# Peptides against a protein of PDB entry 7PB4: the designs that were tried, part 268

Target 1, 105 residues: chain A of PDB entry 7PB4
Amino acid sequence: KMLNIKEYKEKLLSTLGEFLEDHFPLPDRSVKKKKKNIQESSVNLITLHEMLEILINRLFDVPHDPYVKISDSFWPPYVELLLRNGIALRHPEDPTRIRLEAFHQ
Target 2, 218 residues: chain B of PDB entry 7PB4
Amino acid sequence: DALQMAVGYFEKGPIKASQNKDKTLEKHLKTVENVAWKNGLASEEIDILLNIALSGKFGNAVNTRILKCMIPATVISEDSVVKAVSWLCVGKCSGSTKVLFYRWLVAMFDFIDRKEQINLLYGFFFASLQDDALCPYVCHLLYLLTKKENVKPFRVRKLLDLQAKMGMQPHLQALLSLYKFFAPALISVSLPVRKKIYFKNSENLWKTALLAVKQRNR

## One batch from the design tools (peptide; made by RFdiffusion4, then SolubleMPNN)

Design b2_p21_8_s4 (from b2_p21_8, 12 letters changed)
Fold by OpenDDE base, seed 2:
Structure b2_p21_8_s4 (fold): chain B 105 residues (1-105), chain C 218 residues (1-218), chain A 21 residues (1-21)
Amino acid sequence: as target 1 above (105 residues)
Amino acid sequence: as target 2 above (218 residues)
Amino acid sequence: MMEKELTLRLMVEELVILESL
């Protein structure tokens, strides 16, 4: 039973990774639309995969405070995606903090 | 036939060249409505039209009318329902359309051919309990879907928190009672023994149509 | 395109459940 769970988990992780790359890629930086004034905040956006990893890790590592502070590396559309789909929850008092939904509890 | 032409219009979208787009739209919509309420729609027609109603391809008024006439002749495909739920995640439909969809889903629940994939969507439906407008209908849906394996501590906590926020709503109490039946150890609170389960919309919008469907399929 | 968000949710939910085991 345990071996089957581990194998299934590995398969799911692989499938999720591929799925995220295929369907939720970061916007190509290449559309340099010339409009001057938006300060290219040199902030490297993280992938949705990396964002989910951070959220999952926080949920299990710090279950009493599972909230992650939204950084500038968090692409806003990804945050909105997670929230609207009930994957993540915003902190009730601090809109800058989000947590993964505790689906296991 | 007229229905096939109407479904094809909604699927392919309006041909650019039609000067009277609104008149054509209304004609096709009335065709779908008339057939649906009189005879019901085939599973394939429901598959197409249900997706259209939730995709945001048309305006809210049109989507609402399409969704209201999603009446099966015989069965609804589970796949159609799963696709429809996927559109709810994207959020291209209005709040009123979401409410109507959940009402429809509850009303048509027995006409859905399979429930296996719908049961996997349990967590999604449960998350929708936070929407005050959806909550009564979602509770009813969850009451129909809930199995012992779905009754988890975190869901119990969420239901109790929701009850604390919203008060002792009949639909929440019905769901909590079911949860207590499956997992009595998770719910220490004494729930009033209700002899009757009351869900909002005991008279669904499709009552007459559903009676007709049941009569035709007997 | 819209099946993507549902699929994402289901995969994440399942992953979280599996991580808890």
Scores: peptide ipSAE 0.649, ipTM 0.528, DockQ to the pose 0.585; fails the geometry check
Fold by OpenDDE base, seed 3:
Structure b2_p21_8_s4 (fold): chain B 105 residues (1-105), chain C 218 residues (1-218), chain A 21 residues (1-21)
Amino acid sequence: as target 1 above (105 residues)
Amino acid sequence: as target 2 above (218 residues)
Amino acid sequence: MMEKELTLRLMVEELVILESL
């Protein structure tokens, strides 16, 4: 029974990864090389997969404070996507923090 | 026939060139309304028109009118409902359209052919409880959908939190009472024994139509 | 477009449930 759950989980993770790559890719950084020297700190946006991993891990690793601070690496449309679909919740007092919905509890 | 032409118009969208776009739209909308209220719509027609009403392809007034005439001749396909719910996720529809959809879904619930996929959307509907405008209708929908396996501690907590925020609303109490029935150990609080479950009568908008559908299907 | 968002939710919900087991 446990082996079947592990295998199913691995399959689901793989399927989710593929699904996210296919349907929710990061926007192509059209490198408009505007030469202006401002070190725009090229904040590397994380994938939706990475964002979900962070949120899931936080939910299980720190169940008493399952909130993750929204960093500049979080693409705003992904945050909005998770919130509007009820996958994530914003902290009631701190709008810069989000948590994954505790679907297991 | 006139209905097929009307449905086809909504599906394909308005052809750019006609100065009489509004008159054409109104003509087709009236055709759909007339057929829907007299005879009901086929499942395929509902599938097309329901998606259109929620897609944001047309203005809110048109979408509202389309959604109000989503009256089945016989059945509504579960797939149509699932697709419709997917449109709610995108958020392109107005708040009023969302409310109307949930009212429609509750009113038409018995005419949906299957519930297996809709039951999988339980979590989505439950998340919509946080919307104060949707909450009464979502509670009613959840009351119809809730199985023992849906009653989880986190959902109980959320319902209690909502009750603390919104007060002891009849629709929340109805849902909590059902939760207590399925999982009494999760709800230690004494719920007022309401002899009568009270939901807002979502059926009022379609009462005459629903009676007609039930008569045709006898 | 919208069907994919629903699918995403369902997949994440299932994954969270599985992680709890």
Scores: peptide ipSAE 0.650, ipTM 0.559, DockQ to the pose 0.598; fails the geometry check
Fold by OpenDDE base, seed 5:
Structure b2_p21_8_s4 (fold): chain B 105 residues (1-105), chain C 218 residues (1-218), chain A 21 residues (1-21)
Amino acid sequence: as target 1 above (105 residues)
Amino acid sequence: as target 2 above (218 residues)
Amino acid sequence: MMEKELTLRLMVEELVILESL
């Protein structure tokens, strides 16, 4: 029984990874909007996969404070996507913090 | 036929060259409305038109009119409903369109052929409870969808929090009562014994049409 | 485009449930 759950989980993770790469890729850097002066803020955007991993890990590692602070590495459309779809929740008092929905509770 | 031409117009979009785009649009809308209210629409026609209404292809007024005439001749495909819900996630529709959609979904619930995929969307619908405009209709929908497996501690907490915020709303009480029925251990609060469940009459917009559909399918 | 958002939700929900087991 445990082996089957682990195998299924691994399969789901793999499927999710592929799904995210196919359907929710990061925008290509190629839209060089010519606005000259914006310093290359070298903020490396994280993938949606990495964002979800952070949120899931925080939910289970720190269940009493499952909120993650939104950093500049969080692509705003991904944050909106998660919130809009009820995958994540904004902190009621701090709009800069989000949590994963506790689907297991 | 006139209906096929109308559906085709909405699907393909307005042909560039028509100087009278608005008159053509109105003609096709009236065609769809007339057929829908008289005879109902086929499942395939609903599939096409429902997607159009929620896609943001047309303006809110047009989308509202299309959605109001999504009356089945016999059944609505579950796939059409899932696609429609997917459009709600994109956020291109107005708040009024969302309300109308949930009202439609509740009103047409019995005409949806299957519920398996809709049941998987339970969590999405539950998240929409936080919208004050949607809350009454979402509660009604959840009342229709809720199974024992959906009643989880976090959802109970959310419902109680909503009740604390919004007061003892009849629609929230109805849903909480159902939750207590499935999981009495999760709800320690004494709920008033309501003899009657009161939801907003979402069906009122389609009452006459739905009666006609039920009569034709008997 | 919207079907993929629903699919994403379902996958994440299932994953969270599985992580809790």
Scores: peptide ipSAE 0.650, ipTM 0.543, DockQ to the pose 0.574; fails the geometry check
Fold by OpenDDE base, seed 1:
Structure b2_p21_8_s4 (fold): chain B 105 residues (1-105), chain C 218 residues (1-218), chain A 21 residues (1-21)
Amino acid sequence: as target 1 above (105 residues)
Amino acid sequence: as target 2 above (218 residues)
Amino acid sequence: MMEKELTLRLMVEELVILESL
């Protein structure tokens, strides 16, 4: 029974990774908006996969404070995607912090 | 036939050359409405039109009218409902359309051919409880869907928190009573013994049509 | 395009449940 759960989990993780790459890729940075003065914010955006990994890990590693601070590496459309689909929740007092929904508890 | 032409118009969109787009739209919409209320629609017609109503292809007024005439002749395909729910995730439909959809879903629940995939959407529906406009209808839907396996501690906490915020709403009490039935150990709070479950009559919009469908399928 | 956000939610929900097991 446990072996089947681990194998299934690994399969699900792999499927999720592929699914995210196919359906939720980062926007191509190649749209050089020609307007001069906007400093190319050198902010390296993380993938939705990496964002979910951070949120899942925080939920299980620090269950008493499962919130992650939204950094500049968090692409705003991904944050909105997670929130509107009930995958993540904002901190009630700090809108700059989000947590994964505790689907297991 | 006139219905096929109407469905085809909504599916393929308006033919570019028609000067009187609004009159053509109204003609086809009336055709769908007339057939739906008189005879009901085939599962395939509902699949097409329900998808259109939630896709944002047409304006809110048109989408509302289409959704109101999603009356089955016999059955609604579960796949059509799953596709419809997927459109709710995309967020191209209005808040009023979402409310109408949940009302429709509750009203038509018995006419959906299967429930297995809809039951997998339990967590999605539960997340929609936070929307004050949807909450009464979502509670009713969850009341119809809830199995013992769905009753988890985090969901109990969320329902109790929602009750603390909104007060002792009849629809929340109905759902909590069902949760207590399945998992009494998770709900230590004394719930009022309600002899009657009171949900908003979502069926009122389709009551006459649903009676006619039930009579034809007997 | 229509089902991708729903699919994402269901996959994440299942993953979280499995991680707890």
Scores: peptide ipSAE 0.649, ipTM 0.551, DockQ to the pose 0.598; fails the geometry check

## One batch from the design tools (peptide; made by RFdiffusion4, then SolubleMPNN)

Design b2_p22_3_s1 (from b2_p22_3, 7 letters changed)
Fold by OpenDDE base, seed 3:
Structure b2_p22_3_s1 (fold): chain B 105 residues (1-105), chain C 218 residues (1-218), chain A 22 residues (1-22)
Amino acid sequence: as target 1 above (105 residues)
Amino acid sequence: as target 2 above (218 residues)
Amino acid sequence: KLIEQLEYFKPLLLLEEILKEL
């Protein structure tokens, strides 16, 4: 049973990867480096695929607390996309944490 | 060869603002049509052309003609089908193109090399049952895909609601009968025992071509 | 603007339906 769930998860992520790469690319990093000396931490933004992979992994690994902390690598438009479409939910007490929606309940 | 030049034209698009754009497009489209209906297309050619037909790169008339000639020489890649389904979500193709795609998918189902990823798209196909134009073909597709694990209470409710709205359609009855077979406890409704499952257009637009493909691959 | 454009892109319906299989 557990092996089948892991295999299913990997197949799901693979199917999502191709879809998300084509339809939800990251914005080109061509934001003009204005030379202001602030160490703009070169925050390495993750793909929507990687974001969903993290959320799905957390749901499978820790089903009783499936929340993921939003990092600086999470592109805000993708976070809002997931939340507004009911794909993800914010933690009721901690707005910095999100979970995948439990569509099976 | 002429086919590679035609596929390359559709992939790269028209390079020059030549006055003969429409004539060139028609020439390449006829080349693809002729090869597809005579010999079938390679999996790689189907991958490219199917993506183009659903991307909205060309007009509906061109997309329809391309999709009608998506006839395999041997197999269709599952990846090509997954990509094609993704384009249905983007909404750049017409409703008629979507209907044609589902008809194509049902017709070509046995020629798809694998079904593992397509089975993961079950929920998406199921959601498409709400489209009255797609419903007959989606029911047929779901009839081919449905496993016991897909038969969930919420899907049963949706099918019964759809039956209440549309009446007892043959394609919906076929799918409900399969659901009852896998999960009899979820379907309390007595379904008429039909000895023969009937889906509209079992003789699909590709019947002659598919017979030829099966004969060449024997 | 971009978020609104993405919200109108029905790819999210596919994503939702895929996630319902989890």
Scores: peptide ipSAE 0.026, ipTM 0.429, DockQ to the pose 0.059; fails the geometry check
Fold by OpenDDE base, seed 4:
Structure b2_p22_3_s1 (fold): chain B 105 residues (1-105), chain C 218 residues (1-218), chain A 22 residues (1-22)
Amino acid sequence: as target 1 above (105 residues)
Amino acid sequence: as target 2 above (218 residues)
Amino acid sequence: KLIEQLEYFKPLLLLEEILKEL
């Protein structure tokens, strides 16, 4: 059972990777909005794939606390995309924490 | 045709050269309102105007007025509804516009030509239950859409959690009763047997117009 | 604009369907 879940998870993540690379590319860092003073916080934004991988991994590894803290690497539009479509949920007491929706449960 | 000119204005947007943009906007909006309430709108006109109302192209007041006059002459295309929901995902519309859209969707539900793609949006609608302003109308919509295949354990848990948070709301009880009907094994809790399901009367805004549509299509 | 939104919305629906299989 565990091996099948791991294999399924890996297959899912690979399938999501291909799909997300095609449809949800990271915004080109080169679109420097000319507004001067936004400190280039060199925060490496993660892909939507990496974000989903983190959320999926947390759900599988820690099912009793499946929440992930939103870091500066989480591109806010992707966070909002996941939340608005019911793919992710905010923690009821801590809006800085999100979880994957438990579609299988 | 005055309606075609009005729809074309909303579609193409205001021509920069008009000195009196607000008067032109109001004229076209009144034209759409008058035709919609008297005769209803064609499916193509609803497709264009519904998309505009949710796109954030115009201000909230204009979008609200457009959405209030999305009254069909005969049918609403399912594709128009799917497009509208896509705009809700983008989140350029106000919370009040979202509430009005769900009220509209419930009121116009029987006039939508097909339900296949709308049924695929079930998860999106279900996710909107967490919004306290949307919840009564979303419960009504889900009550109309729910099939046995939609009743999943996670959705049951979510509804029970909402009930714990909000109390025994009539709209939530109605949806839970339907869930229990389709999947009694997933809902161990005893639900009060309600003889009448009471949803908030979302149709009240369009009641007169819908009666007129039904009378013309007889 | 509309096409771009539909193109954005369709992938999200597909993503949800893929995640439902988890």
Scores: peptide ipSAE 0.039, ipTM 0.449, DockQ to the pose 0.069
Fold by OpenDDE base, seed 5:
Structure b2_p22_3_s1 (fold): chain B 105 residues (1-105), chain C 218 residues (1-218), chain A 22 residues (1-22)
Amino acid sequence: as target 1 above (105 residues)
Amino acid sequence: as target 2 above (218 residues)
Amino acid sequence: KLIEQLEYFKPLLLLEEILKEL
């Protein structure tokens, strides 16, 4: 039973990866305005695939607290995309935490 | 034709050289409004103008006026509605425009030619229940769209959570009653048997226009 | 722009359908 769920999760994540790479590429990092030398910690934005993988993994691994803290690596438009389309939900008391919508539960 | 010129103006945008942009815009708005309220608009005209109203090409006042005159002569294309919903996802329209769109969508629901693609948007509409301003109109829309296949445990939980937060609102109660009809095992709570389902704004902005459309299509 | 939005919206619908199978 657990093996089948893991295999199914991996297959779904793989299928999502191919789809999301084609349709939801990260915005070109080229909007680094040539502002000067300050070591602004280039926040490495994660892909929508990686974001969904984190959310899916959290739902499966920690079903009693399926919320993920929004980090600086989460591109705000992707967060809003997931929330607005009902794919993710904000924590009712902590707006910095989001969960995947539990479509099968 | 004056209507074609007006639609073409909104589609192509104002020609840079017009010193009197506001007067020209108002003239074309009045042309569209007059035709829409008297005769209704063709499906192609609605396709163009509805897209413009939600694209953010014009200001909120103009978009609101365009959206208010999206009255069909006969039918509205499902594709026009899908395109319109896609603009809602981009979030370039105001909250008031979103509310007006959902009111329009409910009011014009029977005039939409097909529902297959709109039914695929069920999850998107359901997510919009979390917006307190949209919730009454989204409940009404979902009441029109809901099939047995849409009634899932997670959606039942969400509706019950909303009811716990906002109380037993008539529009939410209507949707919950429909959910209980399709899936009684998912809703253990006793729901009051309402003989009449009332959604807010059953008297919509288009009541007179809709009567005229129905009379023309008889 | 419109084509870009439809192209964006179709993927979201597909994503929702895939996630409904999770």
Scores: peptide ipSAE 0.023, ipTM 0.460, DockQ to the pose 0.069; fails the geometry check
Fold by OpenDDE base, seed 2:
Structure b2_p22_3_s1 (fold): chain B 105 residues (1-105), chain C 218 residues (1-218), chain A 22 residues (1-22)
Amino acid sequence: as target 1 above (105 residues)
Amino acid sequence: as target 2 above (218 residues)
Amino acid sequence: KLIEQLEYFKPLLLLEEILKEL
């Protein structure tokens, strides 16, 4: 049973990877808003695939607290995309935490 | 004809050179309204205008008036509805426009040619239950769309959570009753046996127009 | 614009369907 869940998870993540790379690329870094002085904290944005992988992993690894803290690496439009489509949910008390919707339950 | 000119105006946008943009817009909008309420619109005209109403191309007042006159002559293309829902995902339309769209979708549901692609949007509609303004109309839409395959444990939990939060709303009770019909094992709670299902009359805005459409298509 | 939006929306629906298999 556990092996089948891991294998299914890996297959799902691999299938999502190809799809998400094609359809949900990271925004081109080229919109350097030349605001001069503030330290370019070059926050490396993660892909939508990486974001979903983190959320899926958390749901499987910690099903009783499946929430992930949103970091600066989470591109806000992708967070909103997941939330608006019911793929992810915000924590009711902490808007900085999101979980994957438990579609399998 | 006047209708083609009006639809073309909304599709292509205002020609830059018109000094009296508002008067031209109002003229074309009245043309669309008059034809829609008298005769209904062709599926192609609805495809164009429905997309415009939800795209955010025009102001909320214009979008609202366009959406109110999305009355079919015969049928509405499912593709037009899918496109419209895609605009809801982008979130360029106002909350009032979203409410009006769901009211329209429920009112016009029987005039949509196919339901296969709309049924694939079930999850999106279900997610919209969290919006208190949309919830009554989304419940009605889901009541029309729900198949046994859509009744999942997580959706049952979500509906019960919504009921706990919002109370025993008639529209939630109607949807839960349908869920219990398809999957009685997932809903242990005794639901009150309601002899009549009551949704908010979303059709009230189009009641006269819908009667006319049904009479023309007989 | 419309094509771009449809191209965006179709992938989202597919993503939702894939995630429902989770």
Scores: peptide ipSAE 0.026, ipTM 0.458, DockQ to the pose 0.069

